# Designs tried in a protein design run: peptides against a protein of PDB entry 3HUF. Part 175

Target 1, 320 residues: chain A of PDB entry 3HUF
Amino acid sequence: MWIIEAEGDILKGKSRILFPGTYIVGRNVSDDSSHIQVISKSISKRHARFTILTPSEKDYFTGGPCEFEVKDLDTKFGTKVNEKVVGQNGDSYKEKDLKIQLGKCPFTINAYWRSMCIQFDNPEMLSQWASNLNLLGIPTGLRDSDATTHFVMNRQAGSSITVGTMYAFLKKTVIIDDSYLQYLSTVKESVIEDASLMPDALECFKNIIKNNDQFPSSPEDCINSLEGFSCAMLNTSSESHHLLELLGLRISTFMSLGDIDKELISKTDFVVLNNAVYDSEKISFPEGIFCLTIEQLWKIIIERNSRELISKEIERLKYA

## One batch from the design tools (peptide; made by RFdiffusion4, then SolubleMPNN)

Design b2_p23_6_s1 (from b2_p23_6, 10 letters changed)
Fold by OpenDDE base, seed 5:
Structure b2_p23_6_s1 (fold): chain B 320 residues (1-320), chain A 23 residues (1-23)
Amino acid sequence: as target 1 above (320 residues)
Amino acid sequence: SAEEEKEKKEIELAKKENEEEKK
């Protein structure tokens, strides 16, 4: 989201969040959802128009800012952004830092982009929340992205956490729930005057982890916990592959169980399967190899003695 | 600068005027 601050108290010493929308900026406007009062005699009554676009689909993957448009409202001394005069028809900016000078005012408005990008674990929750979050200037999506800062966990009661949730946890993404999203939606008006009123997700995250026994105490408890072991996996999801890499596993990929030959078995400690393949093919598993699901692996990984547990299971099946 | 000091005084005046209009 965009945050503005200003030098010389021309914004009354307050930081303000700018959500997607249009703002008239000037000396003789009242602060509201569409107006930014700037206190300076060097600034026109109505000086500039700021327009912040909603996030693009590309912004979800790049973590780029919402496009920031500036137009001068035909003022005597114009408007500058990053020391450049704004063109007659207005200009659009994608820089993360904007220094905005209104007329001859010696103090500038400083706009900076705070990256927030929310991944959803399920399409239903994305469909429910995406519009509201986009109106906050927050990119949203389902697919994994290096730009993601937050992850909304799927609240299916009584189910194991998804691979997406496991991976989000290990990559140190802040896991949030619908309660945090609801809170984000309610603060929109209150943060007009004070950007510091933006809710912190860390408390929500701490509560989720504390109250759910499916999470270890920290990602560091799991990262590289299986270093030195080798696995084979069915080429299913990129998230599954990345998850196993974060565990420190050497990974071989295969397309079908029939591709698991004696050579692959000789260099592999265990095989990781998705639930569908595990359930359907359980009778046809290669002899002498430990096969498990990602969810079964996760249950072992969250234990303090994960390496010993894996070793025991490998030994049990090699000697069977 | 002398311009910054002038503008600071003008901002302070405008803040006072806005506080008086709210009363």
Scores: peptide ipSAE 0.056, ipTM 0.661, DockQ to the pose 0.030
Fold by OpenDDE base, seed 2:
Structure b2_p23_6_s1 (fold): chain B 320 residues (1-320), chain A 23 residues (1-23)
Amino acid sequence: as target 1 above (320 residues)
Amino acid sequence: SAEEEKEKKEIELAKKENEEEKK
């Protein structure tokens, strides 16, 4: 999201969130959803127009800013951005930091980009919320992204957490639910005057973890907890692979259960399968290898003695 | 600077004017 603040108290000492939209900036306007009052005698009554675009698809992957357009409203002394005079037709900016000078005012408006990118685990939830979140200047998507700051967990009572949720937790993404998204939708008007009124996602996250026994106390309890073990997995998802890497596992990939030969068994402590393969082929598992699902592995990983539990299961099958 | 001091005084005056208009 774009946040503005200013020197010399020309914004009344307040920080303001700018959502996608158009704003008239000047001395003789009233602060609302489309106007920004700037208190200076050096600024025109109506001085500039700011236009913030909705996020692009690229912004979800890069964490880049919504495009910021500035137009001077034919003022006597013009407008500058980063010490450059704004062109007569207006200019567009993709920098994360903008110093905006209105006319001869000695104090600048400072605009800065705060990155917020929300990943969804479920396509139906994305379809429900994407439009509203984009109107807040928040990029959204389904795919994993290095720019992802928040992850929406689907609140299904009594269901196991998904691989996406497990991975989001281990990569230290802030996990949120639909209640937080609902809260975000109500704040749009209140944050116009004070950017500090933005809801705390960390409180939502703490409540999710505290109230769900499927989460460990910290990602650090699980990261590298299986260092020194080797697994084989079916080449199914990048998220599953990255999850197993974060556990500290050495990973071999295979395309079918028929590819699990004596050589692979000799190098592998256990095999990780998806639920569909595990349920359909459990009667035909190779002899002398421990097979489990990611969900079964997660149940072991969240235990304090995870290494001992895995070792006991491996030994039980080697001596059977 | 002399311009910053002038602007500060004008901002203070504008704040007072805005507070009086709200009364």
Scores: peptide ipSAE 0.089, ipTM 0.711, DockQ to the pose 0.030; fails the geometry check
Fold by OpenDDE base, seed 4:
Structure b2_p23_6_s1 (fold): chain B 320 residues (1-320), chain A 23 residues (1-23)
Amino acid sequence: as target 1 above (320 residues)
Amino acid sequence: SAEEEKEKKEIELAKKENEEEKK
């Protein structure tokens, strides 16, 4: 999200979140959803127009800012952004830091981008929330992204957490739920005067982890917990691969169960399968190898003695 | 700077003027 602050107390010592929309900036405007009052006699009554665009799909993958447009409103001394005079038709900016000088005011408005990018595990939830979150200047999507800061878990009562949720947790992404999204949708008016009034997602995350026994106490309890073990993986998502890497596993990939030869078995401690393959092909599993789903693996990993549990299962099936 | 001090005084005056307009 865009946050503005200013030097010399020209913003009354307050920080403000700027959501997508248009703002008239000047001395003789009242602070509201479309106006930013700046307290300086060196600034015109109506000095500039700021326009923040909704996030693009590219912004979801890059963590880039919503486009920030600045137009001078035909003022005597103009407007500058990053020491450059704004053009007559206005200019657009994609930099994460903007130093905005209004006229001859020696104090600048500092705009900075705080990255917030929400990944959804469920397409239906994305469809429900994307429009509202985009109107907050928050990029949203389904696919894994290095720019992802928050992850909305799929809540199915009585189901295991998804691979996406497991991976998000191990990546130290802040896991959130619909309650946090609902709260975000209501704060838009309250944060006009004070950007610090934005809800802390970490509290939501702590509550999710505390109330769900499917999570370990911390990501650090699981990261590299299976170092020294080797697995083979069939037709899994990229998230599944990255999840297994974060566990410290040596990973081999294969395209079919028929590719599991004696050589692969000799080098592999266990095979990770998706649920559909595990259920349908169980009769065709190679002898002498431990096959499990990623959900079954997760249930072992969250245990304090995960290494011992895995070792026992490997031994049980190698000598069966 | 002398310009900053002048502006600070003008800001303080503008704040007072705005507080009076809210009354």
Scores: peptide ipSAE 0.103, ipTM 0.741, DockQ to the pose 0.031; fails the geometry check
Fold by OpenDDE base, seed 3:
Structure b2_p23_6_s1 (fold): chain B 320 residues (1-320), chain A 23 residues (1-23)
Amino acid sequence: as target 1 above (320 residues)
Amino acid sequence: SAEEEKEKKEIELAKKENEEEKK
């Protein structure tokens, strides 16, 4: 989201979020959803127009800002952004930091981009929330992204957490739920005058972790917890691969269970399978190797003695 | 700077003017 603050109390010492939309900026405007009052005698009554665009799909993957358009409203001394005069027709900016000088005012408005990108694990939830979140200047998507700051888990009572949720947790993405999204939807008016009123997702996250026994206390409890072990997996999911990598596993990939030869078995402690393959092919598993699902692995890794538990399962199958 | 001090005084004046217009 775009946040503005200013030097010299020209914004009355307040920080403000700029959601997607159009704002008239000037001395003689009243602060509302479409106006920004700036207190300086050096600033015109109506000085500039700011336009924040909705996020693009590209912004979700890059963590880039919503496009920021600035137009001078034919003022005597113009408007500058990053020490450059704004063109007569206005200019658009994709920089994360903007120093906006209105006329001859020695104090600048500082606009900065606070990155917030929300990944959804569930396409139905994305469909439900994407429009509202985009109107807050928040990029949304389903696919994994290095720019992702938040991950929405679905609260299905009694369901295991998904691989996406597991991975999001281990990569230190803030896990949130529908309750946080609902809260975000209500704050739009209140944050016009005070950007500090934005809800803290970390509180929501702490509550999720505290109330769900499927999560370890921290990502650090699981990261590299299986260092020194080796696994093989089907080359089916990038998220699954990245999850196993974060556990500190040495990973071999195969295309079919038939590709698991004696050499691979000799170098591999266990095989990680998706649920569909595990359920369909359990009768045809290679002899002498421990096969498990990611969900079964997750149940082991959240235990304090995860290494001992895995070792026991490996031994059980090698010496049977 | 001298310009910043001038602007600070002008801002203080503008704040007072805005408070008087609200009365």
Scores: peptide ipSAE 0.090, ipTM 0.724, DockQ to the pose 0.031

Design b2_p23_6_s3 (from b2_p23_6, 9 letters changed)
Fold by OpenDDE base, seed 4:
Structure b2_p23_6_s3 (fold): chain B 320 residues (1-320), chain A 23 residues (1-23)
Amino acid sequence: as target 1 above (320 residues)
Amino acid sequence: SSLEEKEKKEEEEAKKENAEEKA
């Protein structure tokens, strides 16, 4: 989200969130959803127009800011952004930090991008919330991205957490739920005058972990917990691969169960399968190797003695 | 939209006011 603050109390000492939309900026406007009052005798009554675009698909993957357009309203002394005069037709900016100088005002408006990108684990929830979140200047998507800051957990009652949720947890993404999304939808008007009123997602995250026994106390309890072990996996998902890497596993990939030869078995402690393959191919599992699902692995990983549990399972099947 | 029309009108009025202050 874009946040503005200013030097010399020209914004009345307040920070403001700028959502996607158009703003008339000047000395003689009243603060509302389309106006930004700036208190200086050195600026015009209506000095500039700010336009913030909705996030692009690219912004979701890059964590880049929503495009920020600045137009001078034909003022006597013009407008500058990052010490450059704004062009007659306006200019667009993708920098994360903007110093906006209105006319001869000695104090600048400082606009900065606070990165917030929400990944969804569920397409239906994305479809429901994406439009509203985009109107807050929040990029949204389904695919894994290094730019993601928040992850919406798929809440199916009585189901195990998804691989996406497991990975989001281990990569220290803030896991949120529908209650937080509802709260975000209500803040649009209340945060106009004070950006500090933006709800903290960390409290939501703490409550999710506390109320769900499928989470360990911290990601650090699981990261590298299986260092020294080797696994093989079907090349099915990047998230599954990255999850296993975060566990400290040495990973071999194969395309089919038929590719699991004696050499691979000799170098591998266990095979990780998705649920569909595990359930369909149980009868076709190679002899002398421990096969499990990611969900079964996760249930072991969240235990304090995960290394001992896995070692026992490996030994049981190698000597059976 | 009715909002976009109002915003455009305000921009035009603002430019006119600022042009008059330059003269």
Scores: peptide ipSAE 0.440, ipTM 0.925, DockQ to the pose 0.847
Fold by OpenDDE base, seed 3:
Structure b2_p23_6_s3 (fold): chain B 320 residues (1-320), chain A 23 residues (1-23)
Amino acid sequence: as target 1 above (320 residues)
Amino acid sequence: SSLEEKEKKEEEEAKKENAEEKA
């Protein structure tokens, strides 16, 4: 989201979130959803137009800002952004930090991008929330992205956390739920006056972790916890692969259980399968190898003695 | 949209006001 603040008292000492939309900026406008009052005698009554675009798909993957357009309203002294005069037709900016000078005002408006990119675990939740979040200037998506700051966990009572949730946790993404999204939907009017009223997702995250025994105390408890072990997995999920990498596993990939030869078995401590393959092929598992699901692996990894537990299960099947 | 038309009109009015202040 874009946040503006200013030097001196030209913004009345307040920080403001700018959502996607158009704003007339000037001395003689009243602060509302489409106007930004700037208190200076050196600023025109209506001085500039700010236009913030909705996030693009690219913004979700890059964590880049919503495009920020600045147009001078044919003022006597013009408008500058980052010491450059705004062109007659306006200019668009993708920099995360904008220093906006209105005319000869000695104080600048500082616009900065607070990165927030929300990944969803399922398409239904994305479909429900994406439009509202995009109108807040929050990029949304389903796919993994290095730019993701938040991950929406679907609250299914009594279900195991998904691989996406596990991976989001280990990559230190702030896990949130629908309660946080609901809260975000209510703040749009209040943050016009005070950007600090934006809810802290870390509180939601702390509550999720505290109330769910499927999470370890920290990602650091699990990261590289299986260093020195080797696994094989079906080449079906990039998130599953990345999850296993974060555990410190050496990973081999295969396309079918039939591709698990004696050479692979000799170099592999265990095989990670998806639930469907595990349930359907349980009778056809290769002899002498420990096969488990990611969810079964996760249950072991969250234990303090995960390495001992894994070793014990490997031994149990090698000597069976 | 009706909002975009209002915003465009306000922009045009603002430009006119600022042009008059330059003269």
Scores: peptide ipSAE 0.437, ipTM 0.925, DockQ to the pose 0.854
Fold by OpenDDE base, seed 2:
Structure b2_p23_6_s3 (fold): chain B 320 residues (1-320), chain A 23 residues (1-23)
Amino acid sequence: as target 1 above (320 residues)
Amino acid sequence: SSLEEKEKKEEEEAKKENAEEKA
């Protein structure tokens, strides 16, 4: 989201969030959803137009800012952004930091980009919330992104957490739920005058982890916890591969259980399967290898003695 | 939209006011 602040009390000492939309900026406007009052005798009554665009699909993957357009309203002394005069038709900016000078005002409006990018685990939840979050200047998507700051888990009472949720936790993404999204939707007008009124996602995250025994106390308890072990997996999902990498595993990939030969068994401590393959083919598992699902692996990983538990299962099958 | 028309009108009024202040 864009946040503006200024020196010399020209913004009344307040930080303001600029959501996607158009703003008339000047001395003789009243602060609302479409106006920004700037208190200076050197600023025209209506001086400039700011336009914040909605996030692009590219912004979801890069964590880049919503495009910021500035237009001077034919003022006597013009408008500058980053010491450059704004062109007659307006200019557009993708820099994360903007110094906006209105006319001869000695104080600048400082605009800065606060990154917020929300990944969804469920396509139905994305479909429900994407439009509202886009109107807050928040990029959204389903695919993994290095720009992701928050991850929405679906609250299904009594269901196991998904691989996406496990991976989001281990990569230290702030896990949130629908309650946080509801709260975000209510604050849009209240944050016009005070950007500090944005809800704290970390409180929501702490409450999720505290109330769900399927989470370890910290990602650090699980990261590299299986260092030195080797696994084989079906080439099914990128998130599954990245999850196993974060556990410190050496990973081999195969296309079918029939590709698990004696050579692969000799180099592999265990095989990780999806639920569908595990349930359908458990009678046909290769002899002398430990096969488990990601969810079964996760249940072992969250235990304090995870390495001992896995070692015991591997040994049991080698001597059977 | 009715909002876009209002915003455009305000921009035009602002430009007119600023042109009068230049003269």
Scores: peptide ipSAE 0.435, ipTM 0.924, DockQ to the pose 0.870
Fold by OpenDDE base, seed 5:
Structure b2_p23_6_s3 (fold): chain B 320 residues (1-320), chain A 23 residues (1-23)
Amino acid sequence: as target 1 above (320 residues)
Amino acid sequence: SSLEEKEKKEEEEAKKENAEEKA
């Protein structure tokens, strides 16, 4: 999201969130969803137009800002951004920090980008919320991204958490739910006057983790918890691979259960399978190797004695 | 849209006002 603040009380000492949209900026406008009042005698009544674009798909993967357009409204002394005069047709900016000088005003408007990118685990929830979140200047998507700051967990009561949710948790992404998204949708008008009214996701996250026994107390309890163990996995999702890497596992990949030879078994402590393969091929598992699903592995990982538990299961099946 | 037309009109009025302050 874009946030503006200013020196010399020209924004009345307030920080404001700028959502995607168009704003007329000047001395004689009233603060609303399309106007920014700036209190200075050196600023024209209507001085500039700010236009913030909705997030692009690229912005979701990069965590880059929504494009910020500045146009001078043919003022006597013009407009500058980062000490450069704005061109006659306006200029567009992708920098995360903008110092905007209106005319001869000795005080600048400082615009800065606060990174917020929301990943969804469920395509139906993305379809429901993406439009509203994009109108807040929040990039959204389904795929894993290094820019993701928040992850929406689907509240299907009684279901196991997904691999995406497990991975988001270990990446220290703030897990949120639909209640937080509803709250975000209500703040749009209130944050015009005070950007500090934007809800903190940390309390929502703490409540989700506290009320769900499928989560450990901290990501640090699980990160590298299986250091020294080796696994083989079916070439499935990239998230599954990255999840196992965060557990500290040495990973070998295979394309089919038929590729699990004696050499692979000799170097592997256990095999990780998806649910479909586990259920369909349970009878054809290689002898002398422990096979489990990611969900079964996760149930072991969240236990305080995870290393002892997995060692016992490996030993039990090597000698069976 | 009706909003875009209003925004365009306000921009044109603002430019006219600022041109008059330059003269």
Scores: peptide ipSAE 0.435, ipTM 0.924, DockQ to the pose 0.870

